# Designs tried in a protein design run: peptides against a protein of PDB entry 5VZU. Part 216

Target 1, 271 residues: chain A of PDB entry 5VZU
Amino acid sequence: GRTLEDIFHEHMQELILMKFIYTSQYDNCLTYRRIYLPPSRPDDLIKPGLFKGTYGSHGLEIVMLSFHGRRARGTKITGDPNIPAGQQTVEIDLRHRIQLPDLENQRNFNELSRIVLEVRERVRQEQQEGGHEAGEGRGRQGPRESQPSPAQPRAEAPSKGPDGTPGEDGGEPGDAVAAAEQPAQCGQGQPFVLPVGVSSRNEDYPRTCRMCFYGTGLIAGHGFTSPERTPGVFILFDEDRFGFVWLELKSFSLYSRVQATFRNADAPSPQ

## One batch from the design tools (peptide; made by RFdiffusion4, then SolubleMPNN)

Design b2_p29_1_s3
Fold by OpenDDE base, seed 5:
Structure b2_p29_1_s3 (fold): chain B 271 residues (1-271), chain A 29 residues (1-29)
Amino acid sequence: as target 1 above (271 residues)
Amino acid sequence: MLSFSEKIEKLLEEKEKKRKEEELKELEE
C-alpha cells in the first residue's frame, strides 16, 4: 500500500512540477504588471498593503489586503499551482463579526465550527433576500405607451407678496451631549488560541486578537480547477498581522505586513 | 501531517465524490 510518505512525496513532486511548468511558461513571455498599493481610507480597519503569508506547501505567499466598504479582500500577488495571481484568496465580511468564546472554549473546534456555520447561514439568507428584491424590480417595465396627454395651459397663479415677519424664535441649542464615542481602546486584545486539530505551520502566532470576522477563502484544484469558497475566520491581531482560519481545511494562515517602503507605489490620482 | 495543498486536494475530492453520490441518488429516485 502507499505509505503516507509515498503520498507526500508524490504530491510534493506534482506541486514542484506544476510550479516549474508555471514558471517556465513565463520564460517565453514575461509580462510585467505594475502593482499599486491601495489608497488608505480613514475607515479602513488597518492600513491596506502587502502581507506575507507562510502557509501551505508553496512557501512564501504575498497577498494585497484592501478594503471595499464593509468588505475586505486578500488578493494573491504570488500565484500557486492551485490559485493564480490576481485571485481573491480571502474575502472578509466586515458586517459579520465573529465573537470568539473564552480561551477554554476556543480550543473546541466544534464550537468555532458552530459559530462560523451560523454566520454563514445568515450571509446566505441575506444574499437570497437581496437577490429577490433585485429580480422583482426588473419585471414591471411593461411598455406603458404614454399617450401624450395634451398640455393644458396651467394658469399663472399670482405672486403672493413678501410679508417677511422675522420670527425671533431663539430656540436654545439643546446640548446634544455627544455620546463620547469611547475611544476604541486599543485595549488588550482578547486571548486567542487555535482550536485543537487546527494546524499552523508556525506555532508562533499572536496569543491575543483585536477582532474577528466571517470570511471565505478560495480553494481550487491544480490549474484552478473546480474553484470554490470555503468558510473561515479572519482574525485581526494588530496593525501588521492578521490570520485566517480555514474551517473545512482545519488550517491556519498567518499574514504579516511587508515593512518595505515602496517609493511611487501609490496609485496615480485619477485625473 | 498533511500539507495545506494535500488538505485542499483531499477536500475537493471528498466534495466531488459527495456531489456525484447525491446526483446519482437523485437519478435513482
Scores: peptide ipSAE 0.399, ipTM 0.838, DockQ to the pose 0.634
Fold by OpenDDE base, seed 1:
Structure b2_p29_1_s3 (fold): chain B 271 residues (1-271), chain A 29 residues (1-29)
Amino acid sequence: as target 1 above (271 residues)
Amino acid sequence: MLSFSEKIEKLLEEKEKKRKEEELKELEE
């Protein structure tokens, strides 16, 4: 019978052949674009940079992780037969933290699915509300011909009025116990396990995570056909490792920092 | 077990099929 290795070899040969066909179609017109490393900011969740992913049939993926305020972005440095280089493979909303359940309930895919879909609906509602405010605000700028009403110099009146008395009433300040939002203890890593039925290429993933966020991944057919965003979970393990759970694909991608130092890879100073 | 690419293709096909089935229902109502 075909071994898993034989199937993997056949599928790798197909992907290599597809990659060869796609690269051969460019008739040796390889356009090299310089990649700049994003500058690190103090508020960045981790140091931005290059990460290598190994998942499924794509083999080695290189992604640039960058931070854009309350959003993180993974940009493909390596293309594949589905998604070309330069596309945003993952978009992470750092406003929408995913709280993983306990380790026992993390094994339940339906529980993770519920949590992620509830966050997706909140994100969708926020986008609809923000779209309405932007739409209504544009309609009311009718041209107010602000006629320059002349600056009348109304100077005067000094009126003096009088003495009113000092009434004492010492109303007790009701202690509004401000419910101290317990600062989300960023401290101890949470035990982490993939849900049953989520495929990992390697079972050697970190079993503890720092935090998780809602995100979307880009998927497309061969040749970048029918590109769409699929919901997922960004999992920060540590400074050098993150994962992405592709919810609909029931797949996990592990990304590890490329430790290579690149000389002259700094972004040009914003002029 | 399907590869990541095969899972993408299958998911896109299933979504396309579902959209066509929904469009067909909206035309029959």
Scores: peptide ipSAE 0.406, ipTM 0.842, DockQ to the pose 0.783
Fold by OpenDDE base, seed 2:
Order: C-alpha cells, then structure tokens, then sequence
Structure b2_p29_1_s3 (fold): chain B 271 residues (1-271), chain A 29 residues (1-29)
C-alpha cells in the first residue's frame, strides 16, 4: 500500500503542479471580474467584507463575508486547487448558536463534536419538516375550474347598525411567564481555546470569542471533485476576526479583515 | 502533521470507502 509519506509526497507534488498551472494560466488569459463589497445592514453580525484566511498549504485565502438574514456566507475570492473562486467555502446558520463549554471542557474535542453533531441533527430535522410543509401545500391547488357564473349586480343598502357597548370583561391575563430568553450575552466575551488535536496554522488566535454558530464548510478533491459540506463552528472573535473549526478535519481557520480602503467598491445601486 | 489539503483528501477517501461499504451492505440485504 502507499505509505503516508508516499501520499504526502504525491499530494505535495500535485499541489505544487496545480499551483504552477494556475499561476502560469494567469500569464495566458486573465479574466478580471469586479468584486463589489456587500452592503452593510444594521442586523449584520459584523461589517461584511473581505477577510484573509491563513490556513492550509495554499497560502493566503481571500473570502468575502456576507450576511443573508439568518445566514452568513464566506465566498471564496481566491480559488485553490480543490475549490474554485466564487464557491461558498463556509455557510453559517445564525439560527443555531453553539454554546461553548467552560475553558477546561473546550479542550475536549469529543465535547465540541457532541455539541456540533447535536445541532447538525436539529438542522436536518428542521429541513425535513420544512420540506414536508412545502410539499403538502402545493398538492391541494387542484385547478379550480373558474366557471364563469355571470351573476347579477345587486346594489343594496348601507344599514348603520348600532353602538353595542363592549363589556369590559377584565379577564385576568394569566401570567404567561414568558421564560425570559436570557438576553443573549452578546457583550461579554467568553474565554476561547481550541480543542486538543485541532490544528491551527499558528497558535496566534484570539483567546476570547463573542459568540459561536453552527456552520458547514465546503471540501472537495482536486479539480472540485466530490464536493461536500462538512460540519463546523463559526467563531466570532471581534469586528475584524472570525474563525472556523472544521470538525471532521480537526482544523481551525482564522480569518482577519483585509484592512484596505477600496475606492468605488460599493455595489452599484439597483437601477 | 498533515496539511489542511491532505486532511481533505484523506477525509474524502474515508467517506468514499464508507459509502461503498454501505452500498455493498444494502445490496446484500
């Protein structure tokens, strides 16, 4: 069988070759596409924009972070040998917050794995239930034969019926103790550490996070073969930094805002 | 330590192997 070393060498050779092909193809035909920054909305978790990722052997990855109601997306601006530019490298479900345990239990990969997989199953259940409601609603619109019944114009009159005094029946509003959804402690940063066995490119990541969400990352073989979504955790650190924990890959990607002023990078107003 | 890309390839191979093993079981039932 191939040794792990043989696989490593072949894979590295392929990555180098692909990188060389990509870089050499740029010399022959560069198609430039203008990238527009997504408009910021008041409900956006952070300002949308360009972020640089420092993960893997591919070097610098640029992603566009954008918000779409209850979803956030990281779209690849730079392609790599596995995933072309324009693909959604990460999809974040802002409905499904991940609650990190205490700092001690955050070191336990199995605990994080349990939490993420439980949320994944909830997301699957919600998708199945929502699929059934959408399916049943379409079936019952049988074609109402619009019989053209011609019926007549009857005009009749304006009767002013009277002033019925609404009785003040003071039904005691039963104290539905609205379980005060503990205001999501959006303000206090939680201590953050990567689980044991999760690899980062460097150990220079923020040690405090604001909030975490369930998400999926896109993975594929070379040439975008067999693309699939793998579960993970989006970690919001601050206004300029987020991370993604790739659960199955036991890997962490740190993204930092590209601190550049782009002139005329705003999307053209919809005409 | 495997690179991120090597981890992807390994994970995809493991998943493909598992899918084939599941398909084989479904054909035997």
Amino acid sequence: as target 1 above (271 residues)
Amino acid sequence: MLSFSEKIEKLLEEKEKKRKEEELKELEE
Scores: peptide ipSAE 0.397, ipTM 0.839, DockQ to the pose 0.671
Fold by OpenDDE base, seed 4:
Formats: C-alpha cells, sequence, structure tokens
Structure b2_p29_1_s3 (fold): chain B 271 residues (1-271), chain A 29 residues (1-29)
C-alpha cells in the first residue's frame, strides 16, 4: 500500500514537475515583482508582514498578512497548483470574534462547527441588509424638473434689530467623564486545542491563544478551477503566530512570522 | 487520511453535486 510518505513524495514530485513545466514553458521569462511590506498602523491587531504557513500537501507557503479596517487578509506570495500567487488565501472579519469554549468543549468539532456556522449566517444577514440599503438609494432619480429662471434679487433694507442683553447663563461645565479607554486588556490567553478530527501537519502548535475571529479561506481545484470561500476560524496565538481552522476541510494551518529583515521593503510613502 | 488537496477536491465535488441536486429540485417544483 502507498505510505503517507509515498503519497507526500508523489505529490511533491507533481508540484516540482508543475513548477518545472511552468518555468520551462515560459522560456524562463520570469517576471519578478517587488513585494512591499504593508505599512503598519497603530490599530493593526498585530504587525503586518510575511508569514510562513505549513499545511497538508502544499508544503511551505508564504502569505502576506495585512489589515484593512475591520478585515485582515492573507495574500498568497507563493502560488500553488490550485491557487495562484496574489490571491487572498484567507480573509478575516475582525468584527466577528469567535469565543472558544473550555478545553473539553474545544475538542468537540460539532461545537466549533455550530459556533462558526452561526457567525457565518450573521455575516450573510449583514451583507444582505447592507445590499438593500445600497439598492434603494439609486431608484429615485425623479425627472429633473426644469429649473425656473432666477428671479431678480430685491435689495430690501437692513432694519436695525435691537440690543438683546447677554444673559449670563452660567451653564455648569458638565463633567465629560472621559470614558477611560479601558486599556486594551492584553487578553489573558486562553488554553487552546484543536477539535478531534481536525488534521494538523504538526502537533507542535501553540496551546494558548489570545483571540479568534470568523474568517474564510479560498479553495479551488487545480488550475484555479471553481474557486470558492470556505468558512473557518482565524486563531491569533501571539504577535508572530496565527492559525486557520478550515472547518469543512477539518484541517489546521499554522502561520509563523518570517523574521528576516528586508532592507528597502517598505512601501513608498504616498506622495 | 486525505491530503489537504484531496480534501479540497472532494469538498468541491460534494458541493458541485449538491448544487446540481438543488438546481434539479428547483426545476421539478
Amino acid sequence: as target 1 above (271 residues)
Amino acid sequence: MLSFSEKIEKLLEEKEKKRKEEELKELEE
């Protein structure tokens, strides 16, 4: 029988062959694009940058993590046979936090599935409601009634209205209780474990997480056929590590920050 | 244990099958 090693070896051979065919078919016309690191913002959940992903058969993946208001995105820097470089492999909704249960209930895949699917339905509802508001506003282009001609400005005189005495209304300074921005409680990391039946490439993942969010991952067939978004959970472990649970795939991907300092990788300042 | 790619292909096939079954049902109603 084929061993897991044989299957992995065959798949790696196919990936190498596909890369070889791709590089050879284009007569070594490699277009190098400079990748710029996204600018860091104070409100970014973690510092944006390059992350090394490892999951399943795809081997080593490089993803750029960036923040876009209340969304985070993982952009593929390395393509694979299914998903080309530049695609959004992961899209995270930072509005929809996932609350993980205790460790015992975290082992229950059906509980995680329930939580994620409930959030997915909320996201769908919000998208439908926001789509209706944008649709109704365009319909009332009523006929532009003909602007009647500008009647002449009659210049009537400035009547001197009288000296209204300044009433000293001593409005008490209402204590604007500055809502003390509760210092972003460095949320005590909660114990973390993968659900039973979720496959990880390695059991060496962080056993404590800061927070989780609803997200979607991109999946496609070979050659980027039938691309679709599948629901999942983004798991922030720390400043340098995050995970993604692919719910329907019952799979986990771990991403670790690339610690390499790139000279001149900063985006040009917007002029 | 299915590879990640095999899981993707299987999931896409299952979803395509389901869509076709739903489309067929909508045509029969």
Scores: peptide ipSAE 0.397, ipTM 0.840, DockQ to the pose 0.712

Design b2_p29_1_s4
Fold by OpenDDE base, seed 2:
Structure b2_p29_1_s4 (fold): chain B 271 residues (1-271), chain A 29 residues (1-29)
Amino acid sequence: as target 1 above (271 residues)
Amino acid sequence: SLSFSQRIEALLAEKKKKEEEERRRRELE
């Protein structure tokens, strides 16, 4: 049978060919699109902007990070043989924070997998419930011709008698100790390590993170074949760095802010 | 975004790591 190395070699040859074809198209027609930086909002988790990622055989990736209420998006600025520019490479659900375990348990991939899949199931349930509410709202506007149903006479319900003794059962108010969400001390980052078996291109990743969220990443075959969203973890390290753990791929991508000053990169004011 | 190649790269890296761990175990026995 083909070895994993043989499959890798064949796939890398195809990837190189696709990169060559894609690059050779530049000689015939370059379409330049102006990219504007997203406007910053006070409630944005970090300043939106351009981030540089590097992973696997794709090499350099540029993504635009933007915030959309309770969602964040990484949009591809650089296309690749698998996913064209303008696609949402990552979608982050800022409603679903992931709590990482202690540093010892963070090395366990199965523990991270459990945590992420539990959040994925909650997101799926919320989508099903929200889909039902949207479905029920449309059905009721059938014009019910108000046929005046004739006033059927009030049957006098008989006066059943008095004797309900007040059982004083003084149910003690069980002190629901509201587990005080200890205010996540805004200042102390949590120690961070990749699980065993998660590949990173570089071992030089931040060893402390601020917070994590559930997210999905886009994967596809060459030519954008069979595109799918896979579960993952968005990891905020600092104002200029975030990561994404691709759970099913057992891979980590590190993204760093592009520290370039762009003149005239602000979105035109809506006239 | 990740390609099928990145999945294969991750699997190869995991395989190599296991082979290195097994080699080190045999060198200590």
Scores: peptide ipSAE 0.100, ipTM 0.640, DockQ to the pose 0.132
Fold by OpenDDE base, seed 4:
Structure b2_p29_1_s4 (fold): chain B 271 residues (1-271), chain A 29 residues (1-29)
Amino acid sequence: as target 1 above (271 residues)
Amino acid sequence: SLSFSQRIEALLAEKKKKEEEERRRRELE
């Protein structure tokens, strides 16, 4: 039977061939598309923009991080043989914060797996409940039979009375308890380590994280075959660095901000 | 995003690690 090593070798040969084909095509057919940086919003978890990521054998990739309400997205700027440019490599649910355990328990992959899978199940339940509410609301538009109720012209009646008593009811100004904007607790950075068994390209990753969120990552075969979303953890390290733990793949990708300033890269203001 | 090749790389790395852990266990017995 094919060994895992045989499958790996065949896949690496195909990957090399595809990379060669792609690189050779650059000389013959280039489609240039302008990329705009997403507008920054005050409520964005970090400044949106370009990040360089590492994906093991794929090498260096560029992703655009953007924020969409309670979701963040990493969009591929560089395509690879598996996933073309413009695909959402990661989708982050900013509603579902993951609390990492202590540093000792963070090394336990099964503990991280448990935490992530519990959050995945909650997200799935919320999607099912929200799908049911949207489904039930559409069903009851039974055909309103437009019965032409006749235009009966009913009449007159008149008149009176005046009296404007100015009841002074001094409604006490209900103290609008200003919901104290809980200051965005600049959460003290938590010590961070990858679980045992998670593959990282480099051991040079931040050893402190600000916060983690549930997310999904896109995986596919060569030529974007059988694309699926796998559960993972988005790890915010700082303003310029985040990671993604691919749970099922037992791998970690580190993303670092591209510090280059691009002139005229801002999206045109919506007119 | 991860390719299928990266999935295989990760599985190979896990396999190797298990083999090393089992080897260490046998060396301690």
Scores: peptide ipSAE 0.098, ipTM 0.631, DockQ to the pose 0.138
Fold by OpenDDE base, seed 3:
Structure b2_p29_1_s4 (fold): chain B 271 residues (1-271), chain A 29 residues (1-29)
Amino acid sequence: as target 1 above (271 residues)
Amino acid sequence: SLSFSQRIEALLAEKKKKEEEERRRRELE
């Protein structure tokens, strides 16, 4: 039977061959497109821009992070054998914050999986409910011929009916302890560790994170075959670093800001 | 250890297999 090593070698050979084919195609015809950096907004979770990702076998990739209200997007600037340039590699729902457990329980992949899948189900329910409200509103404008039925009159205001019985019963208002929404502790990052069985390229990732959000990542086979979105976790470490946990792939990708200053890279103002 | 790409390919292969099985079931009903 094929060993895991045989499968690994075959896959690596295919990956290298595909990378070679893609690279060699550039020698014949290069289409250059200017990339504009998205403008920063005050409400952006971090400054938008270019981030350098590391994928184990793929090496180095460039992703543009941008913010779109309550959503963030990672767009591939560099393509790979699975996903071409210009695709949205990650979509982050900034409405659905993920609370990581304590450091001990963060090592449990099943606990992270449970938390993410519960959020995924909420997102799915919200999408179904929002779809129903949009559907019902369009139907019933049948042309009601407004026949002008006449102005019949102001019939009067009658009277007073009386009775008064004052029953006292002073039911104590049960203190609904409003569960104080613990203010989002924006300040101190929590300890962070990858779950057991989640692969990273190395152990050189930040051990403290600021915030986590639900998101989806795009996956595809070689040549962009059968593309799909899989659930994941966006991990904000700091202003210049974020990660993505690919739940189904049991993989982690670290992204670091490209510190290069680009002249004239700002998006033209919308005229 | 499966590479990132190998895990993607494995997952997509499993999905494709499931979709084919579901299609075949519908063609038999």
Scores: peptide ipSAE 0.045, ipTM 0.544, DockQ to the pose 0.720
Fold by OpenDDE base, seed 1:
Structure b2_p29_1_s4 (fold): chain B 271 residues (1-271), chain A 29 residues (1-29)
Amino acid sequence: as target 1 above (271 residues)
Amino acid sequence: SLSFSQRIEALLAEKKKKEEEERRRRELE
């Protein structure tokens, strides 16, 4: 039978060929589409903008990071043989923070996998519950034929009834122990290391992270075949760097801000 | 974004690592 190595070589040959075909298209008439930078908001986790990332066999990619309330998105600016430009390469749920273990336990891939999959199941449950509420809410708008029941003038009846005594019952104020929402420690940067068996092309990644969030990444075969969302971890390192751990692929992608200033790249004001 | 080819690459890297660990174990016996 074909070995895993044989399958890998076949897929790599196809990938190289597809990259060659795409690069050869630059000698032809190109359609250019203007890219607008998303406006920065005060509540954005970091400044939105262009980031350069490296993906193993794909090489250098450009993504646009943008914020949408409690979600962040990485949109592909560069297409690749698997996923075209304009697709959401990563979707981050900023409601679902990932707490990394200590540095020793961070080396354990199974521990990270457990933590991420537990968050994935919570997100799935919340989506099912929210889907049920949206379904039940639509069923009850049967057409209320508001028959205009005539406003009969219901009369004045005055009844005065009397004196009942002031019972003193001194209900003790039950101490509602307000569960102190542990202040979201904008904590000092946590030591960060990739789990054993997670591949990075460059071992030169930040060894300290600020925050981690649950997210999903888009994966596909060549020609955008069988696209699926895979669970992962968004790692915020600093204002200019983030990573994504692709859990099922045991891969890490590092993204660094493109420091180039673009003139007239601001999104048109919503009319 | 990651491809199926990158998944295979990761699996091959894991296989190589396991083979190296097993080799080192045999060199210590």
Scores: peptide ipSAE 0.118, ipTM 0.651, DockQ to the pose 0.102

Design b2_p29_2_s1 (from b2_p29_2, 18 letters changed)
Fold by OpenDDE base, seed 5:
Structure b2_p29_2_s1 (fold): chain B 271 residues (1-271), chain A 29 residues (1-29)
Amino acid sequence: as target 1 above (271 residues)
Amino acid sequence: MTLEELKEYYEKNKEKILEKIKDLKSFEY
């Protein structure tokens, strides 16, 4: 019978061949576009930039991480036969933190799935409620014919006077002991392990994480057919590494910062 | 396999490859 390895090898050969077809069709007309690094902001969860991500059968892809208020985005710089370059491979909701259980319960895929699906339902409810408020606000501006109410005369309110008494009261400067916000202890990262049955391209991933967030990943058929967003978990390991757990695919992508310094990679200042 | 060998393999198998590509409706990320 076909082994899982045989099926994976056949599939990998097909993906390589598809990548070749796409590349070879453009042999006569390559358009090069300059990519700019997003500007760093003080409130960014980590420095934005280029990351090398693992995408199972597709292998290694380059993703640009950027921050957009309460959202983070991974944009494919390299495309594949399913999802072309320029697509948002991951979209992270920084408002919806995922609390991972203890290590024993982290091994349970169903527990992680439950936690993420509960957050997904909250996000859907918030989107429905926000859609209703935006809908109701547009309906009630019926054109009230503003009948021109007559200009009632501007009564001259009197200029009451100057009384100047400079009461000295020397209120003691209460030492507002600025509670030194304890520098957010670089808290010992929570122990991290992948659930049983989640595949990783390698077992060499960080075994501690700082924080996790709800996110969605983009999936599609070959040629970007029927694209959809699937639920997942963004895992921040450190300043240079993050992960994404694709729940429905039972896969893990590890993203590592590209350490190369690029000259003139900064976006031109908006003139 | 050289690029030329891969191109030759592709041209010889193009129809079968295109059929397989159509059948591979696996959702991937």
Scores: peptide ipSAE 0.259, ipTM 0.549, DockQ to the pose 0.329
Fold by OpenDDE base, seed 2:
Structure b2_p29_2_s1 (fold): chain B 271 residues (1-271), chain A 29 residues (1-29)
Amino acid sequence: as target 1 above (271 residues)
Amino acid sequence: MTLEELKEYYEKNKEKILEKIKDLKSFEY
């Protein structure tokens, strides 16, 4: 039978071959598409833009980070043999913050997995509940009986109804105790370490993170076969760096901002 | 990243990659 080592070598050979085919296609025909940078919004977690991500066996890839309300999106600008360019490599749910444990417990992959799977289940429940409310509301469009159009012409008059007096009612200003939204303490970053067994391209990643969120990553077989979403953790390190922990893959991608300034890269205004 | 650095990455992660291939049947990200 094939050994695990044979399967590894075959997989790596196929990956290299597909990468070679993909790069060799550029020698024959190139289609250029203009990329536009997403506009920055005040509520964006960090400035949107281009990031260089580490994708293990694929190497370095360019990802566009964009914000869409309570979601962040990573879109591949460069593709690989599994996930082509233009695909959404990561989708982050900014509603579902992940609380990392202490540094000792962060080394436990099973603990991180538990935390993320509990959040995944909550997200699934919320989607089911919201789906039922949206479903029941559509059902009650009973047949609009086509009541016949009675032609009634009545033109009647512009009655000037009168000077309703300004009632002074001095409604006491109910002390709306503005629940002081405790300014989200721009909390001192917490110590960060990858769980044991998670693969990183290098060990040179930030050892302090600001916050984490639940997210999903896109995985597929070669040639984008059977694409699926896998659970993961988005880790914000700073304004220019974030990570994604791919739980099922036991991999970590570090994303670092591309510092290059692009002229005329702004998205055209939506007409 | 040189070819040598890439080889070193694969050698260091070989066991983990083998387990991924076993579990996910060559699914990658």
Scores: peptide ipSAE 0.263, ipTM 0.544, DockQ to the pose 0.100; fails the geometry check
Fold by OpenDDE base, seed 4:
Structure b2_p29_2_s1 (fold): chain B 271 residues (1-271), chain A 29 residues (1-29)
Amino acid sequence: as target 1 above (271 residues)
Amino acid sequence: MTLEELKEYYEKNKEKILEKIKDLKSFEY
């Protein structure tokens, strides 16, 4: 019978072939778009830029990491048969930190799944609550027909009432203790291992992580059919490496910074 | 597999591959 390895090998050959067809057919119709690197901000979790990501069966892809306030975004620079270039492969919610358990419990896929799904439900609740506030505010602007109330006349307001004494009420300046956002202590890196049954293209991933966040990955059928967001975990390893655990796919993508220097890759300053 | 071997495999299997691409209901990332 066909082994699982034979089926996977055939599927990989088909994907490589699809990628080859895609690249070869487009050779005559390629619209080249210049890519600019996102500007770095002081509050960015790591320097934004190009990363090489591992996508299981699709192999290596190029992703642009960018920061958008409390969100991070991975955008495909290279596409595949499922997800075209320019799509947001990952969206990270920097408000929702994932706390990984100890190394023994990190091997339990069901424990990671529980933690991620609990955060997913919190994110869903916050979106519903914020949607209700935006909905109620629009209802009450009934058109007040501003009837033109008539021009009542210029009554001459008279005179100079006197020098009321300056009461010295020394209101103590309430010390607005600006809660100094404690600089997020670059927490001592915690031991990291993939759960049992999560596939990685390479077992050569960092065994220590700095922090993790809730995120969603984009999945689709061939030709970008029925695109949906699946829950996952963003893992920050260091300044040049992050991972994404695709929970439903039971897959891990490792992203490593592209070390190539690009001349004139900075976005033109907004004039 | 060389690029030439891949091209030959494609030309021989093009219709079957295109049919499979249409039927692939597998969600991938």
Scores: peptide ipSAE 0.208, ipTM 0.523, DockQ to the pose 0.317
Fold by OpenDDE base, seed 1:
Structure b2_p29_2_s1 (fold): chain B 271 residues (1-271), chain A 29 residues (1-29)
Amino acid sequence: as target 1 above (271 residues)
Amino acid sequence: MTLEELKEYYEKNKEKILEKIKDLKSFEY
């Protein structure tokens, strides 16, 4: 039978070969497509644009960060043997904040996994409920055949009288103490560390984060086979840096803003 | 990443990659 080591060597050989083929294409006929920077909006979590991301064995990749209402998206500008260029490498749900535990409990991978999977289940439930409302709303637009209901005459129902007494019952309004969800303190960054067992390319990542969100990453086999979305955590460090923890892959991608200024890279105004 | 850098990455991370292969059948991102 194939050993795990045999599978590792086959995977390594295939990946190396595919990387070789991919890199050798630069000497051939290239098709160029203009990439536009997404327009910045006031409500964007950070300025959209190009980021350099770390992708484990793939090394460094260019990702376009863009905002779409309550979603952020990372689009691969560079591809690899698993995920081609133009794919949504990460999709972030800005409605679902992840609260990281204290620094000690952040080292526990199972704790982070628990927190993320609980949010994943909420997202799934919300999608099911919204799917049912959309389904029931379509069923009731059966064509109401406008049967002309005949004008039955307004019978003048009579004016009966007077008296009934003013019962006083002064039911005390029970103070429903709405537990004011303390507004998550926007100001001070939280200490950040990767869980034990999460692989980073290097240990040079920010040790303080501003906020985290639930997200999904795209994973596939070689040649973009069996693509699927895996749960993860988007970590905002600052205006120019974010991370993504790939839970199932036990990997961390650090994204750093490309500081190069591009002329004529703005998206054409939607006419 | 050069082919040599990729090879060095695999050799350095062999045990971690083996553990990922058990869980994900060599899926990457």
Scores: peptide ipSAE 0.261, ipTM 0.541, DockQ to the pose 0.115

